# Peptides against a protein of PDB entry 1Y0J, part 7

Target 1, 39 residues: chain A of PDB entry 1Y0J
Amino acid sequence: EARECVNCGATATPLWRRDRTGHYLCNACGLYHKMNGQN

## One batch from the design tools (peptide; made by RFdiffusion4, then SolubleMPNN)

Design b1_p10_2_s1 (from b1_p10_2, 3 letters changed)
Fold by OpenDDE base, seed 1:
Structure b1_p10_2_s1 (fold): chain B 39 residues (1-39), chain A 10 residues (1-10)
Amino acid sequence: as target 1 above (39 residues)
Amino acid sequence: SLPYTPENLA
């Protein structure tokens, strides 16, 4: 029920991001996806 | 999703 990053499973982050399909990513994973063209 | 590696994250 608690929010999790869909990439790494983290439950806490300074900034929640979302991918293009609306799934939640932690800040670090969101930036990683962005850098690799999949955010 | 992309592979999880500490070196590739922010």
Scores: peptide ipSAE 0.080, ipTM 0.628, DockQ to the pose 0.063
Fold by OpenDDE base, seed 3:
Structure b1_p10_2_s1 (fold): chain B 39 residues (1-39), chain A 10 residues (1-10)
Amino acid sequence: as target 1 above (39 residues)
Amino acid sequence: SLPYTPENLA
């Protein structure tokens, strides 16, 4: 099975991140959430 | 939290 970023749908990333409730985010989306506080 | 902390890593 394949992991998917819950924000952008990417299936590959240099670094998988997780949000505060455990959802998987690609590196870029994880950083975006951190910097902006929202999608 | 900071970028490199375990909380943020899969």
Scores: peptide ipSAE 0.064, ipTM 0.578, DockQ to the pose 0.087
Fold by OpenDDE base, seed 5:
Structure b1_p10_2_s1 (fold): chain B 39 residues (1-39), chain A 10 residues (1-10)
Amino acid sequence: as target 1 above (39 residues)
Amino acid sequence: SLPYTPENLA
């Protein structure tokens, strides 16, 4: 199954993350959002 | 998010 990071549009990542409302983020965007008080 | 907990990984 395919998915996209809702932040950057990436279709591949070492680790898919999902925010508290279920949106998919690549690993990098997930960590970035976490550090900046989001996700 | 909680980066290392199962509910945040896919």
Scores: peptide ipSAE 0.064, ipTM 0.585, DockQ to the pose 0.116
Fold by OpenDDE base, seed 4:
Structure b1_p10_2_s1 (fold): chain B 39 residues (1-39), chain A 10 residues (1-10)
Amino acid sequence: as target 1 above (39 residues)
Amino acid sequence: SLPYTPENLA
């Protein structure tokens, strides 16, 4: 099994993050969500 | 808020 960013589909990232409901996000998408509150 | 806090890490 491989982890995937639920936003962009990336399978590798310098840092895995999670959104407020627990979905996995790559670092970039996680920061985007944090700053904008959305995908 | 800070970007690299425990609640954000997976």
Scores: peptide ipSAE 0.069, ipTM 0.580, DockQ to the pose 0.084

Design b1_p10_2_s2 (from b1_p10_2 with H5T A7E)
Fold by OpenDDE base, seed 2:
Formats: structure tokens, sequence, C-alpha cells
Structure b1_p10_2_s2 (fold): chain B 39 residues (1-39), chain A 10 residues (1-10)
């Protein structure tokens, strides 16, 4: 039942984020999406 | 709830 980043598959992160549709992203991918607007 | 930042925010 471990959470996974929908972008990179990571199961651990210092801060879990969530996109507008509720998908879980690790901190790095969440920030990457913010900066680039895409995966 | 988990943090969400819109794609257009810096």
Amino acid sequence: as target 1 above (39 residues)
Amino acid sequence: DLPYTPENLA
C-alpha cells in the first residue's frame, strides 16, 4: 500500500504533492511540473 | 490534504 509518484515511480519523498486531478507526485516531480507545465 | 501548486505558478 505504498504511495508512488505517478511521474517517476518514486515511493519516498520529503514532501508529497498532488496535481489538480488528485494524482500523487513526489516533491521533485511536482516542482518540475510547475516549472515546465508537463511531465 | 497534500500541497498542490498550479503549473503556471513560480
Scores: peptide ipSAE 0.179, ipTM 0.681, DockQ to the pose 0.055
Fold by OpenDDE base, seed 5:
Structure b1_p10_2_s2 (fold): chain B 39 residues (1-39), chain A 10 residues (1-10)
Amino acid sequence: as target 1 above (39 residues)
Amino acid sequence: DLPYTPENLA
């Protein structure tokens, strides 16, 4: 199975991240979420 | 899977 960012749907990223509930985010979306509290 | 580390937390 292919992993997908739950925010943007990207299937490739330099670094996979996870939100506080454990959902996968690409690096960009994860950083945005971390810094702003939203995807 | 990916390790659950602070740098990977959003």
Scores: peptide ipSAE 0.111, ipTM 0.662, DockQ to the pose 0.060
Fold by OpenDDE base, seed 4:
Structure b1_p10_2_s2 (fold): chain B 39 residues (1-39), chain A 10 residues (1-10)
Amino acid sequence: as target 1 above (39 residues)
Amino acid sequence: DLPYTPENLA
């Protein structure tokens, strides 16, 4: 299976990130969470 | 390893 961003469902990103619980986030969603605290 | 994104780090 392919990796997916747990926030937006994207399967491709310039940089995979990880949240506090270890789930994968695409670069955009990871940065969004960083700026706003949550989705 | 993949980068962790802190919730309050802007």
Scores: peptide ipSAE 0.128, ipTM 0.638, DockQ to the pose 0.056
Fold by OpenDDE base, seed 3:
Structure b1_p10_2_s2 (fold): chain B 39 residues (1-39), chain A 10 residues (1-10)
Amino acid sequence: as target 1 above (39 residues)
Amino acid sequence: DLPYTPENLA
């Protein structure tokens, strides 16, 4: 599947993450969400 | 904590 980060639109990342509602985030955005309590 | 998977997921 053509996965995309729901935050920045990136289609490639060393590590895919997922937010608390199940949306996919690239590694960078996932870490950002984690730091802001959005995971 | 966010669950994580490798880039080749799916």
Scores: peptide ipSAE 0.166, ipTM 0.710, DockQ to the pose 0.118

Design b1_p10_2_s3 (from b1_p10_2, 3 letters changed)
Fold by OpenDDE base, seed 3:
Structure b1_p10_2_s3 (fold): chain B 39 residues (1-39), chain A 10 residues (1-10)
Amino acid sequence: as target 1 above (39 residues)
Amino acid sequence: SLPYSPENLA
């Protein structure tokens, strides 16, 4: 099955990121966490 | 933590 962002459910992104426990985030959601100090 | 858990939501 396709990988999906654990936050928004997106299945495609220019850059897959990972949260602190290794779950995949799309680029946008990963950057949101980073910018808000939540990663 | 778990995928889709509140702590991992943006």
Scores: peptide ipSAE 0.118, ipTM 0.657, DockQ to the pose 0.170
Fold by OpenDDE base, seed 4:
Structure b1_p10_2_s3 (fold): chain B 39 residues (1-39), chain A 10 residues (1-10)
Amino acid sequence: as target 1 above (39 residues)
Amino acid sequence: SLPYSPENLA
């Protein structure tokens, strides 16, 4: 199994992030989440 | 929390 961004499905990213409930997000989606409050 | 704070990194 491979790690996957729960938002966009990416399997590789310069930096893995996690949302407040622990879901894995790629860097881009994580920052988007942070700035906008949601996907 | 801040964008790059430890709690948001994996």
Scores: peptide ipSAE 0.094, ipTM 0.616, DockQ to the pose 0.089; fails the geometry check
Fold by OpenDDE base, seed 1:
Structure b1_p10_2_s3 (fold): chain B 39 residues (1-39), chain A 10 residues (1-10)
Amino acid sequence: as target 1 above (39 residues)
Amino acid sequence: SLPYSPENLA
């Protein structure tokens, strides 16, 4: 299966990140959550 | 956080 950002649904990113619970985020969404906190 | 939850979306 193709990886997908759990926030925006993107399937491609220069760097896959993960949130504190292990869900995959694209680079942009991962940085956003890092800067603004994670719910 | 919960994936796909509106309140958790960036």
Scores: peptide ipSAE 0.102, ipTM 0.640, DockQ to the pose 0.194
Fold by OpenDDE base, seed 2:
Structure b1_p10_2_s3 (fold): chain B 39 residues (1-39), chain A 10 residues (1-10)
Amino acid sequence: as target 1 above (39 residues)
Amino acid sequence: SLPYSPENLA
């Protein structure tokens, strides 16, 4: 099995993040969501 | 929410 960012589909990232519902986001997408109040 | 739904897109 391999982890995948639910936003961009990336399979590798310096830091995996999770949204409020527990879905995985790569670092970049996770930070974007955090800054914009998404997920 | 669902992984690929619009609300999850950055």
Scores: peptide ipSAE 0.116, ipTM 0.659, DockQ to the pose 0.164

Design b1_p10_2_s4 (from b1_p10_2, 5 letters changed)
Fold by OpenDDE base, seed 5:
Structure b1_p10_2_s4 (fold): chain B 39 residues (1-39), chain A 10 residues (1-10)
Amino acid sequence: as target 1 above (39 residues)
Amino acid sequence: GIDYTPENLA
């Protein structure tokens, strides 16, 4: 299985992040969630 | 890459 951002479905990113429960997020979605208090 | 440090967790 290829890694996918659980928020947007992207399969490639300069930096993989994770939410507080360990789900993978692309860099953009990870930052968005962090800044907006999501996940 | 993958950065698992706490500051990069959502």
Scores: peptide ipSAE 0.105, ipTM 0.677, DockQ to the pose 0.062
Fold by OpenDDE base, seed 1:
Structure b1_p10_2_s4 (fold): chain B 39 residues (1-39), chain A 10 residues (1-10)
Amino acid sequence: as target 1 above (39 residues)
Amino acid sequence: GIDYTPENLA
């Protein structure tokens, strides 16, 4: 199945990340969460 | 920058 960012729904990203619970995030959302602590 | 640590990669 196609991977999807759980935050923004993007299906394409230069780098897939995962949040602390293991959910997939696109690079942008993953970095945003890391820098700001939330979406 | 992009964090390439293993825990953040998928």
Scores: peptide ipSAE 0.087, ipTM 0.672, DockQ to the pose 0.084
Fold by OpenDDE base, seed 3:
Structure b1_p10_2_s4 (fold): chain B 39 residues (1-39), chain A 10 residues (1-10)
Amino acid sequence: as target 1 above (39 residues)
Amino acid sequence: GIDYTPENLA
C-alpha cells in the first residue's frame, strides 16, 4: 500500500510528517494544522 | 496534536 496524507490524500510530499498518534500528513497539511492549532 | 520531533518526520 502507498502512504497517504490522512488529511488530503496526497501520496507524495517533500516531507512526511506524523501527528501524535502516528497518522501521516503531507508537509503542507502538517504545517497548516500546526499553524492553525489543529493538533 | 502534531509532534514535529525527528521521530515523527519521514
Scores: peptide ipSAE 0.105, ipTM 0.664, DockQ to the pose 0.129; fails the geometry check
Fold by OpenDDE base, seed 4:
Structure b1_p10_2_s4 (fold): chain B 39 residues (1-39), chain A 10 residues (1-10)
Amino acid sequence: as target 1 above (39 residues)
Amino acid sequence: GIDYTPENLA
């Protein structure tokens, strides 16, 4: 199975990020949450 | 929260 962003479901990204509990986020979703104060 | 330190990048 392919890696998937837990926010948008994307399976490809220029940079994979991960939250404190280990869930994967694509670069865009990770940055979006960061800029909106979700840390 | 989302931690963007190098160790949390994949």
Scores: peptide ipSAE 0.097, ipTM 0.645, DockQ to the pose 0.150; fails the geometry check

Design b1_p10_3_s1 (from b1_p10_3, 4 letters changed)
Fold by OpenDDE base, seed 1:
Structure b1_p10_3_s1 (fold): chain B 39 residues (1-39), chain A 10 residues (1-10)
Amino acid sequence: as target 1 above (39 residues)
Amino acid sequence: ALPYRPSALA
């Protein structure tokens, strides 16, 4: 197992998010992606 | 803002 944010490589986050195509993102990167439409 | 890269999934 073990999960990583596809953007920054973080392995721990208070909340795992996913982008529009299903990639796992840490909370911070997920919020950035949501606001800007991309990593 | 970084490009996507291969990532491990649980």
Scores: peptide ipSAE 0.101, ipTM 0.629, DockQ to the pose 0.390
Fold by OpenDDE base, seed 4:
Structure b1_p10_3_s1 (fold): chain B 39 residues (1-39), chain A 10 residues (1-10)
Amino acid sequence: as target 1 above (39 residues)
Amino acid sequence: ALPYRPSALA
């Protein structure tokens, strides 16, 4: 059940997010992706 | 979806 942010590699975050395709992103990267549409 | 790489977070 190991999880990792596909963008920055973080293995822990206050809130796991997912991009439009379903890839896991940490909270920070997820918010960045949401705001900018890409990493 | 574009390939992921370290993002320049603000």
Scores: peptide ipSAE 0.082, ipTM 0.625, DockQ to the pose 0.121; fails the geometry check
Fold by OpenDDE base, seed 2:
Structure b1_p10_3_s1 (fold): chain B 39 residues (1-39), chain A 10 residues (1-10)
Amino acid sequence: as target 1 above (39 residues)
Amino acid sequence: ALPYRPSALA
């Protein structure tokens, strides 16, 4: 099974992140979400 | 703006 970023669909990232409700995000999307509160 | 496609899932 492969993990995917729920925002962009990436399957590889330097660092998997999660949003406040537990959804997996790639590093880039996770940082954007963290900074802006949304994807 | 997000550099990748937005998603309603997150």
Scores: peptide ipSAE 0.125, ipTM 0.665, DockQ to the pose 0.167
Fold by OpenDDE base, seed 5:
Structure b1_p10_3_s1 (fold): chain B 39 residues (1-39), chain A 10 residues (1-10)
Amino acid sequence: as target 1 above (39 residues)
Amino acid sequence: ALPYRPSALA
């Protein structure tokens, strides 16, 4: 299925992550979010 | 701070 990072719009990533409310983030954005608490 | 916006990966 089609998926898109809610932060950067990426449609491909080595690993899909999710934020606290379940929105999909690419690996890079997800790691940033985890580290800094925001996207 | 502005949000981090990496490019899409291939």
Scores: peptide ipSAE 0.129, ipTM 0.657, DockQ to the pose 0.081

Design b1_p10_3_s2 (from b1_p10_3, 5 letters changed)
Fold by OpenDDE base, seed 1:
Structure b1_p10_3_s2 (fold): chain B 39 residues (1-39), chain A 10 residues (1-10)
Amino acid sequence: as target 1 above (39 residues)
Amino acid sequence: SLPYKPENLA
């Protein structure tokens, strides 16, 4: 099984991140959520 | 998963 960003669906990223609830996000989406509080 | 998934985030 392959991991996917729960936001954009990316399957590859330089760094996997997780949101506050533990869902996996790619680096870009994770940073966006961090900076803005939500997508 | 997140309820809103904008395509331009990554």
Scores: peptide ipSAE 0.112, ipTM 0.663, DockQ to the pose 0.091
Fold by OpenDDE base, seed 3:
Structure b1_p10_3_s2 (fold): chain B 39 residues (1-39), chain A 10 residues (1-10)
Amino acid sequence: as target 1 above (39 residues)
Amino acid sequence: SLPYKPENLA
C-alpha cells in the first residue's frame, strides 16, 4: 500500500507524522496540525 | 475525527 497524507495527499515526505487519532500526515501538515489542533 | 482537507497545506 502507498501511504498518503490525509490532509494534502502527499505520498512522500521527509518524516511521516500522525494526528491525535492516528491518521498519517506528511511532515509539513503534521507540524501544522500540532501547532493549530487541526489541518 | 478527520483533519481539514484543503488542496495542499504542505
Scores: peptide ipSAE 0.117, ipTM 0.670, DockQ to the pose 0.099
Fold by OpenDDE base, seed 4:
Structure b1_p10_3_s2 (fold): chain B 39 residues (1-39), chain A 10 residues (1-10)
Amino acid sequence: as target 1 above (39 residues)
Amino acid sequence: SLPYKPENLA
């Protein structure tokens, strides 16, 4: 099974990120979450 | 868990 961003469903990204509870986010969603506190 | 925001779509 392929990893998916929990926010947008992307299966490919230049850099996988994680939120504070350990959910995987693509780079874009992870950066948004970091800047805004939520996705 | 996370709330979905459409502006975050890749």
Scores: peptide ipSAE 0.111, ipTM 0.666, DockQ to the pose 0.087
Fold by OpenDDE base, seed 2:
Structure b1_p10_3_s2 (fold): chain B 39 residues (1-39), chain A 10 residues (1-10)
Amino acid sequence: as target 1 above (39 residues)
Amino acid sequence: SLPYKPENLA
């Protein structure tokens, strides 16, 4: 069982992040969400 | 979950 970024589908990242509702995001997508507030 | 999935994020 492997984790996937709910935004881009990546299965590997230097740092897993989570959005405000608990969805897993890769580091890049997580930072994007943090900066923009949405996808 | 998330509706938009941009190709260039990762």
Scores: peptide ipSAE 0.119, ipTM 0.669, DockQ to the pose 0.108

Design b1_p10_3_s3 (from b1_p10_3, 5 letters changed)
Fold by OpenDDE base, seed 2:
Structure b1_p10_3_s3 (fold): chain B 39 residues (1-39), chain A 10 residues (1-10)
Amino acid sequence: as target 1 above (39 residues)
Amino acid sequence: DLDYRPENLA
């Protein structure tokens, strides 16, 4: 598969996350968004 | 995706 983090464009991550609207985020961006209430 | 986790898990 060719997945890409919608925030940073990363194509590899130890854990793919998904925001409330279903967009894929790498682990780091997902956590950042979660912590800052951005997703 | 076995590595998938929802953003707001927990």
Scores: peptide ipSAE 0.150, ipTM 0.668, DockQ to the pose 0.059; fails the geometry check
Fold by OpenDDE base, seed 4:
Structure b1_p10_3_s3 (fold): chain B 39 residues (1-39), chain A 10 residues (1-10)
Amino acid sequence: as target 1 above (39 residues)
Amino acid sequence: DLDYRPENLA
């Protein structure tokens, strides 16, 4: 089961996050979303 | 998934 960040396509991250719609984000992109509210 | 965290933490 290969997981990918829906924002940047990364397949590895120290911490997987999930947006409000349920899409997986790498840690970096998840934090970016959290701080800015969008990609 | 022990490495999972939501975008916004409760």
Scores: peptide ipSAE 0.155, ipTM 0.665, DockQ to the pose 0.057
Fold by OpenDDE base, seed 5:
Structure b1_p10_3_s3 (fold): chain B 39 residues (1-39), chain A 10 residues (1-10)
Amino acid sequence: as target 1 above (39 residues)
Amino acid sequence: DLDYRPENLA
């Protein structure tokens, strides 16, 4: 089972995050989305 | 998943 960040395609991250719709984001992209008010 | 966090945290 391989997981990918839906934003950047990364397959590895120190911390997997998930947006409100359940999509996986790497830590960096998750924080970016949070900072910019994205879901 | 021990390495999981929601995107939006307080």
Scores: peptide ipSAE 0.153, ipTM 0.662, DockQ to the pose 0.057
Fold by OpenDDE base, seed 1:
Structure b1_p10_3_s3 (fold): chain B 39 residues (1-39), chain A 10 residues (1-10)
Amino acid sequence: as target 1 above (39 residues)
Amino acid sequence: DLDYRPENLA
């Protein structure tokens, strides 16, 4: 299964996250969104 | 996906 972070385009991450609209984020971008509410 | 977590569970 090919997947990429909708924010940064990364294709590999130790933990896939999902934003409020259901789009996949890498761990780093997911955490950033949680902390800041934006990219 | 076993590695999946919602954004809000960080």
Scores: peptide ipSAE 0.150, ipTM 0.685, DockQ to the pose 0.058

Design b1_p10_3_s4 (from b1_p10_3, 6 letters changed)
Fold by OpenDDE base, seed 1:
Structure b1_p10_3_s4 (fold): chain B 39 residues (1-39), chain A 10 residues (1-10)
Amino acid sequence: as target 1 above (39 residues)
Amino acid sequence: SIPYKPENLA
């Protein structure tokens, strides 16, 4: 099984992040979510 | 919960 960003569906990223609930986000989506509080 | 999925976040 391949990991995917739960937001954008990306399967590769320089750094996997996780949202507040523990779902995987790619680096970009994770940073966006962090900075804006939500996607 | 799962974040909303905009098609163009990254």
Scores: peptide ipSAE 0.124, ipTM 0.681, DockQ to the pose 0.111
Fold by OpenDDE base, seed 2:
Structure b1_p10_3_s4 (fold): chain B 39 residues (1-39), chain A 10 residues (1-10)
Amino acid sequence: as target 1 above (39 residues)
Amino acid sequence: SIPYKPENLA
């Protein structure tokens, strides 16, 4: 089993992030979500 | 919840 970013589907990232409801995001999508409030 | 949206690739 491999983790996937729920926004872009990436399976590898320098740092896995989680949104406020616990969904896994790659670093890039996580930062985008943090800045904009949504993916 | 966050929907899977390939077009939102950051």
Scores: peptide ipSAE 0.126, ipTM 0.679, DockQ to the pose 0.154
Fold by OpenDDE base, seed 4:
Structure b1_p10_3_s4 (fold): chain B 39 residues (1-39), chain A 10 residues (1-10)
Amino acid sequence: as target 1 above (39 residues)
Amino acid sequence: SIPYKPENLA
């Protein structure tokens, strides 16, 4: 199965990121999460 | 944790 961003569901991204608990995020969602710091 | 889903990214 293909990797999927846990936030937006994207299956492709220029750069996969991970949150502090190890969940995969696309680049855009990872940057958003980093900048805002909270759910 | 799984982040909030903003309207711009969904």
Scores: peptide ipSAE 0.120, ipTM 0.685, DockQ to the pose 0.122
Fold by OpenDDE base, seed 5:
Structure b1_p10_3_s4 (fold): chain B 39 residues (1-39), chain A 10 residues (1-10)
Amino acid sequence: as target 1 above (39 residues)
Amino acid sequence: SIPYKPENLA
């Protein structure tokens, strides 16, 4: 099945990111978590 | 697919 961002549910992104536990995040959500020290 | 995880909500 198509991958989904675990935060916002997006199914498409210019760059898939992963948090520390391996969950997929879209680029925007990944950057947000990175900036806030959560991933 | 990777499911939505509420604990990751920003």
Scores: peptide ipSAE 0.112, ipTM 0.660, DockQ to the pose 0.166

Design b1_p10_4_s1 (from b1_p10_4, 4 letters changed)
Fold by OpenDDE base, seed 2:
Structure b1_p10_4_s1 (fold): chain B 39 residues (1-39), chain A 10 residues (1-10)
Amino acid sequence: as target 1 above (39 residues)
Amino acid sequence: LLPYKPENLA
């Protein structure tokens, strides 16, 4: 299958993360989201 | 979904 970061649209990342409601985020966006609580 | 999408978050 194919995966895409729901925030930036990236299709590749060293580590896929998920937000609190299960949406996929690339590593960078996931870390940002975690640190800030939102984008 | 996320509240909004910044241009260069990654």
Scores: peptide ipSAE 0.109, ipTM 0.658, DockQ to the pose 0.091
Fold by OpenDDE base, seed 4:
Structure b1_p10_4_s1 (fold): chain B 39 residues (1-39), chain A 10 residues (1-10)
Amino acid sequence: as target 1 above (39 residues)
Amino acid sequence: LLPYKPENLA
């Protein structure tokens, strides 16, 4: 399905995450968002 | 650096 991180555009990640509104984030961006509340 | 642009995650 060719998923992309909405923050950095990465197409591959060890773990796909999602933000509060359902946008896909790579693991790194998702962790940052989780810790800081924003990308 | 913040994970805004791809280079920030390198």
Scores: peptide ipSAE 0.108, ipTM 0.637, DockQ to the pose 0.068
Fold by OpenDDE base, seed 3:
Structure b1_p10_4_s1 (fold): chain B 39 residues (1-39), chain A 10 residues (1-10)
Amino acid sequence: as target 1 above (39 residues)
Amino acid sequence: LLPYKPENLA
């Protein structure tokens, strides 16, 4: 199987992140979410 | 799922 960022659909990233509810986010989307509270 | 925000893409 493969992993996808739940926000942008990216399948590759330098660092996979997870939000507070366990959804996978690419590094860029994860950082944005962390800084702004939303994707 | 979380909402998709195209303006956030890099």
Scores: peptide ipSAE 0.109, ipTM 0.650, DockQ to the pose 0.096
Fold by OpenDDE base, seed 1:
Structure b1_p10_4_s1 (fold): chain B 39 residues (1-39), chain A 10 residues (1-10)
Amino acid sequence: as target 1 above (39 residues)
Amino acid sequence: LLPYKPENLA
């Protein structure tokens, strides 16, 4: 299987991030989540 | 899981 961003479905990113509960987010979605507290 | 919100891409 391939990893996917739980927010946007992207399968490729320069850096995989994780939300507070460990779900994978692409770099962009992860940064947005970090800055705003939610996606 | 997070809600699907592609418009929130940074």
Scores: peptide ipSAE 0.112, ipTM 0.659, DockQ to the pose 0.122; fails the geometry check

Design b1_p10_4_s2 (from b1_p10_4, 3 letters changed)
Fold by OpenDDE base, seed 2:
Structure b1_p10_4_s2 (fold): chain B 39 residues (1-39), chain A 10 residues (1-10)
Amino acid sequence: as target 1 above (39 residues)
Amino acid sequence: SIPYKPENLA
């Protein structure tokens, strides 16, 4: 089993992030979500 | 919840 970013589907990232409801995001999508409030 | 949206690739 491999983790996937729920926004872009990436399976590898320098740092896995989680949104406020616990969904896994790659670093890039996580930062985008943090800045904009949504993916 | 966050929907899977390939077009939102950051």
Scores: peptide ipSAE 0.126, ipTM 0.679, DockQ to the pose 0.151
Fold by OpenDDE base, seed 4:
Structure b1_p10_4_s2 (fold): chain B 39 residues (1-39), chain A 10 residues (1-10)
Amino acid sequence: as target 1 above (39 residues)
Amino acid sequence: SIPYKPENLA
């Protein structure tokens, strides 16, 4: 199965990121999460 | 944790 961003569901991204608990995020969602710091 | 889903990214 293909990797999927846990936030937006994207299956492709220029750069996969991970949150502090190890969940995969696309680049855009990872940057958003980093900048805002909270759910 | 799984982040909030903003309207711009969904």
Scores: peptide ipSAE 0.120, ipTM 0.685, DockQ to the pose 0.119
Fold by OpenDDE base, seed 1:
Structure b1_p10_4_s2 (fold): chain B 39 residues (1-39), chain A 10 residues (1-10)
Amino acid sequence: as target 1 above (39 residues)
Amino acid sequence: SIPYKPENLA
């Protein structure tokens, strides 16, 4: 099984992040979510 | 919960 960003569906990223609930986000989506509080 | 999925976040 391949990991995917739960937001954008990306399967590769320089750094996997996780949202507040523990779902995987790619680096970009994770940073966006962090900075804006939500996607 | 799962974040909303905009098609163009990254």
Scores: peptide ipSAE 0.124, ipTM 0.681, DockQ to the pose 0.110
Fold by OpenDDE base, seed 5:
Structure b1_p10_4_s2 (fold): chain B 39 residues (1-39), chain A 10 residues (1-10)
Amino acid sequence: as target 1 above (39 residues)
Amino acid sequence: SIPYKPENLA
């Protein structure tokens, strides 16, 4: 099945990111978590 | 697919 961002549910992104536990995040959500020290 | 995880909500 198509991958989904675990935060916002997006199914498409210019760059898939992963948090520390391996969950997929879209680029925007990944950057947000990175900036806030959560991933 | 990777499911939505509420604990990751920003």
Scores: peptide ipSAE 0.112, ipTM 0.660, DockQ to the pose 0.162

